Peptides against a protein of PDB entry 4N78. Designs and how they scored, part 10

Target 1, 186 residues: chain A of PDB entry 4N78
Amino acid sequence: HFQVICRLLGYQGIAVVMEELLKVVKSLLQGTILQYVKTLMEVMPKICRLPRHEYGSPGILEFFHHQLKDIVEYAELKTVCFQNLREVGNAILFCLLIEQSLSLEEVCDLLHAAPFQNILPRVHVKEGERLDAKMKRLESKYAPLHLVPLIERLGTPQQIAIAREGDLLTKERLCCGLSMFEVILT
Target 2, 155 residues: chain B of PDB entry 4N78
Amino acid sequence: MAELQMLLEEEIPGGRRALFDSYTNLERVADYCENNYIQSADKQRALEETKAYTTQSLASVAYLINTLANNVLQMLDIQASQLRRMESSINHISQTVDIHKEKVARREIGILTTNKNTSRTHKIIAPANLERPVRYIRKPIDYTILDDIGHGVKW

## One batch from the design tools (peptide; aimed at target 2 R107)

Design b1_p10_6_s4 (made by RFdiffusion4, then SolubleMPNN; from b1_p10_6, 3 letters changed)
Fold by OpenDDE base, seed 4:
Structure b1_p10_6_s4 (fold): chain B 186 residues (1-186), chain C 155 residues (1-155), chain A 10 residues (1-10)
Amino acid sequence: as target 1 above (186 residues)
Amino acid sequence: as target 2 above (155 residues)
Amino acid sequence: MNLPMFQPPP
């Protein structure tokens, strides 16, 4: 689904969606969540000492349950605050999955374009084979497919310009060095 | 462009008119041959004349059809070439627009991106003393310890 | 009737 969304929206659509999601997240964080966090901080026990480990896990749990009883019983915390946190979480996950899906699409595009752009994969060299010789052979094999040099030789000035721009746009992808998700986390 | 116009406006219509005129002429020749054969005392000569006219008429029609066909083919070739040029022009414009749109889109999404922090993987400094892998003796997890905790129906 | 003679296409 996310791959399809990425394909349908493209860079522009993704940008718009991400921007709007950021606005929503910001609104949730600065609005309702902040208010509830402030309230929770006020009702938090001022002194909560760690119980002795000798009480075991059940005893420790009961201790904290008792200390936090007022918070646990706060109905709005579950219905509103936790819901908003879920929404924020979903938004974060959405952004992550969109970025991952976009990266996959971009990688696929790069891989498909690679033979036409003189980008050759590193070839596994068997014992006794020279890497340089094998690479040279590959370069020679794919040399006729190099699009920009081909168009520069055979094309019109306008075609050459388009080819160069297209080549650049094909090479420069977000997955090569940019992250949207990191911006969202900041 | 001038050649195409000449073909469309003059040569092809002219060829069609010529064929039509040829049809009318063929009818006249046929009438002549029929009457000549009926009235002639020398039927053999009349027949030979008819054969000659028939051959000439067929040759003429064939020529007219061939000429017209060639003109039509030439017209189609010119039109096909024009269409290809037009298609190329449209494609170039389309590509230019697409590139522009892509650049705009990339600027927009770029605002929402940051450089990937290549987390300097803290060189996990392998502790100098590789603690000898303590032979992990897999103690079987005794799951019977959990038998008393769960609400499971003791069968 | 002077009809043009048939010429094969070049």
Scores: peptide ipSAE 0.037, ipTM 0.758, DockQ to the pose 0.006
OpenDDE base, seeds 1, 2, 3, 5: peptide ipSAE 0.032, 0.033, 0.031, 0.031; ipTM 0.768, 0.765, 0.753, 0.764

Design b1_p10_7 (made by RFdiffusion4)
Pose (drawn by RFdiffusion4):
Structure b1_p10_7 (pose): chain A 186 residues (1-186), chain B 155 residues (1-155), chain P 10 residues (1-10)
Amino acid sequence: as target 1 above (186 residues)
Amino acid sequence: as target 2 above (155 residues)
Amino acid sequence: LPLFEELEEE
């Protein structure tokens, strides 16, 4: 699903959705969640020690039950507080997961562009062979596929300018050195 | 474009009217052969001149049509090439617009991004100078090696 | 990434 969502939205669609999810998280955190946090903070026990091990686990469970009774009995703790928090959590997970799908989408695109952009994988080296001397030979094999230099050789200035721009857009992807989940949290 | 204007404004309309002129001039020439036969004292001679005019009329109508047909074809060939150049230009404009729309979309998501500080190194990196193997040499106990540390006491 | 740096500058 996320894979399809990434393809259909593109960069512009994903960006707007992320910007809108931030507005939703802001609306919830500074809105209903904040109201209920302030309300439950008063219902909270002003102080609450952690009983020594001496008291034993059963007496500690009894002590936490009494001290947190008002939280346990709060009627809207699930239907409101937990619900709102789940929505914020899902919004964060969407941003993380959608970025991962975008990274996979970008890397595959780059794999297909590599033959037309003079990007060769490491080649096997037998005895008497140097990669330096061999990688350059392989580059000659795929020389007819190097797109930008071919167009600069036979193309019109208009075709050349359009090729340079398209080549730049093809090689520059977010997965090359950029991320978003960090900015989302910040 | 100059050859096209010449075809559209003069050579085609001109060669066309030259065809209409043939329409009117041939009906005159048909009457003249009839009259020249009637006035002719020599019926055989007047028939041979009619035949001459018939053959000439045929050669003329075939020439006028051929000339006009070549012009119409040249016009269509030129117009076909115009569409070929225009499509090429439209495609470049389209590619340019696509590049622009993509730049706008990337700019929009670029706001939500930062550098991912990732690097690549080796599993093990040996030091530039390996530790020198120090030989063992016996030396006596010396109770004076600390005399210079702090407020020593010499003996 | 040069294009992203240029777009940020704009």

Design b1_p10_7_s1 (made by RFdiffusion4, then SolubleMPNN; from b1_p10_7 with E8R E9K)
Fold by OpenDDE base, seed 5:
Structure b1_p10_7_s1 (fold): chain B 186 residues (1-186), chain C 155 residues (1-155), chain A 10 residues (1-10)
Amino acid sequence: as target 1 above (186 residues)
Amino acid sequence: as target 2 above (155 residues)
Amino acid sequence: LPLFEELRKE
């Protein structure tokens, strides 16, 4: 599903969706969640000392439960705050999955473009074969597919310019060195 | 453009008219040959003249048809060339627009990205001393030593 | 990615 979404939206659509999600997340964090956090901080016990070990684990748990009773029983926390946190979480996950799917698509595009861009795959050398000979063979095999040099030789100046720009756009993909998810986490 | 216009407006219509006129002329020639043959005392000469006129007429018609056909072919070639040029222009514009749109899209998404922090893989310097696997002899741990430590219920 | 960097500075 995410792969299809990435294909459908492209960079532009993904950017728009991500921007809107960031706005929503920001709104949730700075608005409702912040308000609840502030309220919770106000209701938090000012003094919460570690109970005596003599009460045992159940007693200690009960003590903390009692100290936090007002917080736990705060109905709006469960209904509104947790829901908003879920929404934030879902948004983050969505962004992550979109980025992952986009990266996969970009890698696929790069792989498909590689023969046309003089990018040769790493060759597995079988026993008895020389790496250099195999590489040379591959180079010779794919040499006619090198698009930019071909267009530079046969094309008009305008076609050459377009080919170079297209080549650049094909080579430079987000997966090569950029992350959206890191921006979302900050 | 001027050549195409001449072909469309003058040469091809002119060729069609010439071919039509040729039909009328052929009819006249045929009538002449028929009458000449009937009236001539020398039938052989009249026949030879008819053959000559027939050959000439056929040659002229063939020439007109060939000229017209060549003009039509030339017209089609010019039109095909024009279409190819138009297609090339449209493709160029389309590609330019697509590249521009892609750059805009990349700018927008680029704003939402940061450089991947490639954690410099600290060369985990393997400690030089391969600790010889000391054969871990599992000695049974006597837990009875812990019986006196803590407030555990002495059963 | 120089292109993206250039595009971000614009």
Scores: peptide ipSAE 0.200, ipTM 0.792, DockQ to the pose 0.803
OpenDDE base, seeds 1, 2, 3, 4: peptide ipSAE 0.196, 0.199, 0.180, 0.186; ipTM 0.792, 0.785, 0.788, 0.789

Design b1_p10_7_s2 (made by RFdiffusion4, then SolubleMPNN; from b1_p10_7 with E8R)
Fold by OpenDDE base, seed 3:
Structure b1_p10_7_s2 (fold): chain B 186 residues (1-186), chain C 155 residues (1-155), chain A 10 residues (1-10)
Amino acid sequence: as target 1 above (186 residues)
Amino acid sequence: as target 2 above (155 residues)
Amino acid sequence: LPLFEELREE
């Protein structure tokens, strides 16, 4: 599903959607959630210390549950605040999954383009084989596929320009060193 | 372009007219040959003459058809070449536009990106000293403070 | 990746 979304939206569409999501998240965080948090902070226990570990997990949980019971049971907190937090969480997850899907697509594109861009795979050398000979053989095999040099030789100036631009666009991908999700988290 | 125009306006129409005219002429020749054979006392001579006219007529028609066909083929080749050039031009423009759009899109999404970094997570620090025994204290909470916030029911 | 970073610097 996310792969299809990535393909459908492209870079432009993804950017637009993410920007809008960020706005929504910001609005939720600075609006309703902030208001609830401020109010809740006012009613929070003034002193809440970490209980002794000797109480065990059940005792510790019970302690915190007791301290926060009235707050947690507040109806609007459950229905409104937590819902908004869920929305924020969903938005974050959406962005993460979109980025992951996009990265996969980009990696696939890079892999598919590699033979045409003079990018050879790492080869394993078997016993008795020379690495240089094997690499030379591979180079010779894929040499006719090198698109930009081929077009530079046979194409018109316009075609050459387009080929170079296309080559650049093919090589540069977000997955090579950029992250959107890190920006979302800040 | 001039060659194409000449083919379309002069050569091909001219060839078609010539071919149509040949039909009328061939009909006359056929009538002549038929009458000549019927009226001639020397049937062999008349037959030979008919053969000669037939051969000549066939050659003439073949020439006309061949010329016309070649002109049509030439016309089509020129037109095909023109279409290829147009297609190439359109493709070039289309590709240029696509590249531009892609660059714009990349710039836009780029503003939402940062360099990939590995960040450390903050560790929870445990208290160094043993705390006093925990006493459970329940204090009444006034939730009326929240009545004006959100979509909940006001009490 | 200059194609992605061009507007980020502005």
Scores: peptide ipSAE 0.133, ipTM 0.774, DockQ to the pose 0.479
OpenDDE base, seeds 1, 2, 4, 5: peptide ipSAE 0.123, 0.121, 0.112, 0.121; ipTM 0.774, 0.767, 0.772, 0.774; seed 2 fails the geometry check

Design b1_p10_7_s3 (made by RFdiffusion4, then SolubleMPNN; from b1_p10_7 with E8R E9A)
Fold by OpenDDE base, seed 2:
Structure b1_p10_7_s3 (fold): chain B 186 residues (1-186), chain C 155 residues (1-155), chain A 10 residues (1-10)
Amino acid sequence: as target 1 above (186 residues)
Amino acid sequence: as target 2 above (155 residues)
Amino acid sequence: LPLFEELRAE
């Protein structure tokens, strides 16, 4: 599903969605969640001493339940605050998944474009084959597919310019060195 | 442009008219030849004359058809060339626009990105020596050490 | 990625 979304939206659409999500998350964090956190901090028992171990695990649990009773009973925390936190979480996950899906798509594109851009895969040399001979064969095999040099020889100046720009756009992808998710986390 | 116009407006229509006129003329010639043959005392001469007219007529029609055909072909070639040029221009514009749109999109998404700090993950050099899985000998955790820490019940 | 950097600088 995320792959389809990435394909449909493209860079432009993804950017728009991400920007809007960031706005929503920021609004939630700075607004409702912050207010609830402040309120919770105010009502939190100032002195929560570790109960005596003699009470055992059940007693300790009951103690903490009692100390936090007012907080737990605050119905708005469960309904509003947790929902907002879920929304934030979902937004973050969405961003992560979109980025991952986009990266996969970009990698696939790069792989598909590689033969046309004079990018040769690192050949796994099986035992006994000369690396040099195999590389030469590969170079010879893919040499006719090099698009930019081909167009430079046969194309008009305008076509050459477009081909070069297209080549650049094909080579440079976000997955090569950029991260959106890191921006979302800061 | 001028050549195409001449072909469309003058040469091809003119050729079509000429061919039509030729058809009418051929019919007249045929009638003439038939009558001449019937009325002539020298039938051999009349026949030879008819053959000559027939040959001439066929040659003229063939010439007209060939000329017309060549003009039509020329017209089509010119039109095809014009269409190809237009297509090329449109494609160029389209590609330019697409590239521009892509650059704009990349600017927008680029603002939302940061450089991947490739923290040199220290190559966890897998120690060559596969440390033999040290059999996790569950040493019983002696909790008695904690007896002296806190509110210990002196049993 | 020089292109992205260039595009961000604009």
Scores: peptide ipSAE 0.224, ipTM 0.791, DockQ to the pose 0.774
OpenDDE base, seeds 1, 3, 4, 5: peptide ipSAE 0.220, 0.208, 0.209, 0.219; ipTM 0.795, 0.792, 0.792, 0.795

Design b1_p10_8 (made by RFdiffusion4)
Pose (drawn by RFdiffusion4):
Structure b1_p10_8 (pose): chain A 186 residues (1-186), chain B 155 residues (1-155), chain P 10 residues (1-10)
Amino acid sequence: as target 1 above (186 residues)
Amino acid sequence: as target 2 above (155 residues)
Amino acid sequence: IEELINSVLE
């Protein structure tokens, strides 16, 4: 699903959705969640020690049950507090997962562009062979596929300018050195 | 474009009227052969001149049509090339707009991004100078090696 | 977009 969502939305669609999800998270955190956090903070026990081991685990469970009774009995703890938090969590997970799908989408695009952009994988080296001397030979084999230099050789200035722009857009992808989840959290 | 204007404004309309002139002139020439036969004292001579005019009328109508047909074809060939150049230009404009729309979309998501500081190194990196193997040499106990440390006491 | 957001929230 996320894979399809990435393809259909593109960069502009994903960006707007992320910007809108930030507005939703802001609306919830500064809104209903904040209201209920302030309310439950008063219902909270003003102080609450952690009992020594001596009291034993059954007595500690009893002690936490009494100290947190008002939290345990709060009627809207699930239907509201947990629900709102779940929505915020899902919004964060969507941003993380959608970025991962975008990264996979970009890397595949780049793999298909590598033959037309003079990007060769490492070649096997037998005895008496130097990669330096061999990689250059392989580059000659795929020389007819190097798109930008071919158009600069036979193309019109208009075709050349367009080729340069398109080649720049093809090789520059977010997965090359950029991320979003960090900015989302910040 | 200059050859097209010449075809559309003069040579086609002109060669076309020259065809219409043939329409009117030939019906005159048909009457003249009938009149020249009637006035003719020599019926065989007047028939041979009618035949001459018939053959000449045929050669003329075939020439006028051929000339006009070549012009119409040249016009269509030129117009076909115009569409070929125009499509090429429209495609470049389209590619340019596509590059622009993409730049706008990337700019919009670029706001939500930062550098991912990732690097690549080796599993093990040996030091530039390996530790020299120090030979063992016996030396006596010396109770004076600390004399210069702090407030020593010499003996 | 709104429908997708609502679906993510659910």

Design b1_p10_8_s1 (made by RFdiffusion4, then SolubleMPNN; from b1_p10_8, 7 letters changed)
Fold by OpenDDE base, seed 2:
Structure b1_p10_8_s1 (fold): chain B 186 residues (1-186), chain C 155 residues (1-155), chain A 10 residues (1-10)
Amino acid sequence: as target 1 above (186 residues)
Amino acid sequence: as target 2 above (155 residues)
Amino acid sequence: LQKLIEEILK
């Protein structure tokens, strides 16, 4: 699903969606969540001493339940605050998954374009084969597919310019060194 | 453009008219030949004359058809060439626009990106010796060690 | 997000 979304939205669409999500998250964090956090901090027991270990795990749990009873019973916390936190979480996950999906798409595009851009994968040489010979064969095999040189030779100046720009755009991808999710997390 | 216009407005219509006129004329010639053959005392001469007219007529029609056909073909070639040029122009514009849109989109999304700090995660050199997965023997966590930490109730 | 959270925690 995320792959389809990435394909449909493209770079521009993804950017717009992410920007809007960030706005929503910001609004939620600075608004409702902040208010609830402040309220919770105010009602939180100022002195929550560790109960004596003698009470055992059940007793300690009961103690904390008692101390936090007012907080737990605050119905709005569960219904509103946690829902908002879920929304924030979902937004973050959405951004992560979109970035991952986009990266996969970009990698696929790079791989598909590679033969046309004179990018040859390092062939795993089986033991005993000369690496140089294999590389030369590969180069020879894919030489006719080099698009930019082909167009430079046969195309009009305008076509050459377009081909070069297209080639550059094909080579330059976000996955090569950029992260959106890191920006979102900061 | 002038050539195409001449073909469309003058040459092809003219050729069509010529063929039509030729058809009418051929009918007249045929009638003449028939009557001449019937009325002539020398039927052999009349027949030879008819053959001559027939040959001439066929040659004329063939010429007219060939000329018209060539003009039509020429017209089509010119039109095809014009269409190809237009297509090329449209494609060029379309590609230029697409590239521009893509550049804009990339700038926009680029604002939302930062350089991946490839923290040189120390190549976790996989120790060559795959330490045999030490069977994690769950040693029971002896929590009694915590008995001495905190509220010193010496049982 | 981290900055926002830090602002909330101040």
Scores: peptide ipSAE 0.042, ipTM 0.720, DockQ to the pose 0.034
OpenDDE base, seeds 1, 3, 4, 5: peptide ipSAE 0.000, 0.038, 0.038, 0.042; ipTM 0.700, 0.715, 0.720, 0.721

Design b1_p10_8_s2 (made by RFdiffusion4, then SolubleMPNN; from b1_p10_8, 6 letters changed)
Fold by OpenDDE base, seed 2:
Structure b1_p10_8_s2 (fold): chain B 186 residues (1-186), chain C 155 residues (1-155), chain A 10 residues (1-10)
Amino acid sequence: as target 1 above (186 residues)
Amino acid sequence: as target 2 above (155 residues)
Amino acid sequence: LKELIEEILS
């Protein structure tokens, strides 16, 4: 699903969606969540001592449950605050998954374009084969597919310009060194 | 353009008219030959004359058809070439627009990106020593260690 | 996001 979304939205669409999500997250964090956090901090027990170990895990849990009973029973916490936190979480996850899907698509595009851009994979050399000879053979095999040099020889000046720009755009992808999710997390 | 216009407006219509007129004339010639053969005392001469007219008529029609066909083919070739040029121009414009849109889109998304911090993935040096699966000795968790952390009650 | 959270926690 995320792959389809990435394909449909493209770079521009993804940018718009992410910007809007960031606005929503900001609004939620600075608004309702902040208010609830402040309120919770005020009502938190000033002194919550660790119960004695003799109470065991169940007793300790019960103790903390009792100390936080009023907070847990606060109906708006579950209905409003937790829902807002879920929305924030979903937004973050959405951004993560979109970036991952986009990266996969970009990698696939790069791989598909590689033969046309004189980008050859490192070939596994079987024992006894000369790496150089195999690489030269591969270069010769794919040489006719080099798009930019081909168009430079056969195309019009306008076509050459378009081909060069297209080649550059194909090579320059976000997955090569840029992260959106890191910006979101910052 | 001038050649195409001449083909469309003058040569092809003219050729079609000429062919039509030729058809009408051929019918007249045929009638003439038939009557001449019937009325002539020298049937052999009349037959030879008819053969000559037939040969001439076939040659003229063949020439007219060939000329017309060539003009039509030439017209189609010119039109095809014009269409190809138009297609090329449209494609060029389309590609230019697409590239521009892509550049704009990339700038927009680019502002939302930062360089990947290649955190030095500490090579998890696989400890050479296969730590023998330390038999998970369930050591009783001594919770007394937590007694000194924070506001714990000193027993 | 981190900056926003820090603002909330401050």
Scores: peptide ipSAE 0.038, ipTM 0.715, DockQ to the pose 0.033
OpenDDE base, seeds 1, 3, 4, 5: peptide ipSAE 0.000, 0.035, 0.035, 0.037; ipTM 0.695, 0.713, 0.716, 0.715

Design b1_p10_8_s3 (made by RFdiffusion4, then SolubleMPNN; from b1_p10_8, 5 letters changed)
Fold by OpenDDE base, seed 5:
Structure b1_p10_8_s3 (fold): chain B 186 residues (1-186), chain C 155 residues (1-155), chain A 10 residues (1-10)
Amino acid sequence: as target 1 above (186 residues)
Amino acid sequence: as target 2 above (155 residues)
Amino acid sequence: IQSLINEILS
């Protein structure tokens, strides 16, 4: 699903969605969640000491339940605050999954473009084969596919410019060193 | 452009008119030949004259058709060439627009990005074994760096 | 987000 979304939205669409999600998260955090946190801080017991061990686990549980009774009974926490936190969490997860999916798409694009850009994969050499010979063979095999040099040789100046620019855009991908999710988390 | 215009406005219409006129003339010639044959005392001569006119008429029509056909073919070739040029121009514009849109999109998304904190890969102290300078083997782009991206969530 | 959280906690 996320892959389809990434394909559909593209870079621009993804950017817009993420920006809007960040706005939503900001609104939730600075608005409702902040208010509830402040309220919770006000009702939080000022002194909560560990009960004596003699009360056992049930007694300790009851103690904390009693101390937190006002918080537990605050119905709006469950209905509003926790829901908002869930929304924030969902937004974060969405951003993560979108970025991951985008990275996968970018990698696929890079892989597809590689033969045309003089990018050769690491070849596993079987025992007895010279790596150099195999690489040379691969280079020779893909040499006719090198798009930019081919267009530079046969194309118009405009075509050459477009090809070079396209080649650069193809090589420069977010997955190579950029993270959106880190920015979102910060 | 001038050649195409001449073909479209003058040569081809002119050729069509000439062909049509030739049809009318052929009808007149046919009538003449028929009447001449009927009225002539020398039927053999009349027949030979008819044959001559027929041959001439056929040759004329063939010439007109050939000329017209060649002009039409030339017109089509010119038009095809023009269309190819237009297509090329449109493609260039389209590609330029697409590249521009992509650049804009990348700038927009770029605002939301930061450099990945490469976790300090512990310098795997490669044992100093001086592997012989492997001749400049073009380091294949190691896409394995991306292998860790996407393993987690089957979504 | 962390910055926002820090603001909330401040």
Scores: peptide ipSAE 0.082, ipTM 0.729, DockQ to the pose 0.035
OpenDDE base, seeds 1, 2, 3, 4: peptide ipSAE 0.059, 0.078, 0.051, 0.066; ipTM 0.716, 0.726, 0.725, 0.730

Design b1_p10_8_s4 (made by RFdiffusion4, then SolubleMPNN; from b1_p10_8, 7 letters changed)
Fold by OpenDDE base, seed 5:
Structure b1_p10_8_s4 (fold): chain B 186 residues (1-186), chain C 155 residues (1-155), chain A 10 residues (1-10)
Amino acid sequence: as target 1 above (186 residues)
Amino acid sequence: as target 2 above (155 residues)
Amino acid sequence: LQDLIDEILS
């Protein structure tokens, strides 16, 4: 699903969606969540001492449950605050998954473009074959596919300019060193 | 342009008119031949004359059709060439627009990006300084990172 | 997001 979304939206669509999600998250955090957190801080027991270990795990749990009873029974916390936190979490996950999917698409594009851009994969050399000889053969095999040099030789000045720009745009991808998710997390 | 205009305005219409006139003339010749055959005492001579006119008429029509056809073909070739040029121009514009749109889109999404920090530091430290987009060091794309992605064809 | 969280917790 996320791959399809990435393909459909493209860079522009993804940017718009992420910007809107960030606005929503900001609104949730600065609005309802902040208000509930402040309220909870006010009602939080000022003194919460660790019960004696002699009460065991059940006794300790019951102790904390009793101390936090008023907070736990606050119906609006469960219905509104936790729901908003879930929405924030979903937004974060959405951004993460979109970025991952976009990175995969970009990598695929780079791989598809590689033969046309004189980018050759490192070939595993079987025992006894010279790496240099194999690489030369590959270079020779794909030499006719080098798009920019081909267009520079046969194309019009306008076509050459477009080809160069296209080549540059193909090489410059987010997956090469940029992260959107890191920005979202700051 | 001048050649196409001559073909469209003068040569092809002229050829069509000539062909039409030829039709009218042929009808007159046919009538003449028929009447001549009926009125002539020498039927054989009249027949030979009719044959001669028929041959001449067929040759004339064939010539007119051939000339007209060649002119039409030439017109179509010129038009096809013009269409190809227009197509090339449209494609160029389309590509330019697409590149521009892509650049705009990349700028928009770029605002939402930061450099990947390789630092393993656990603390999600907000990068204080929007580090200037690291100069795209044309590092050769190490495709080895893809070796683990998918059922790679073990070469 | 972290900045916002830190602001909320301050």
Scores: peptide ipSAE 0.011, ipTM 0.676, DockQ to the pose 0.034
OpenDDE base, seeds 1, 2, 3, 4: peptide ipSAE 0.011, 0.009, 0.008, 0.008; ipTM 0.663, 0.678, 0.676, 0.682

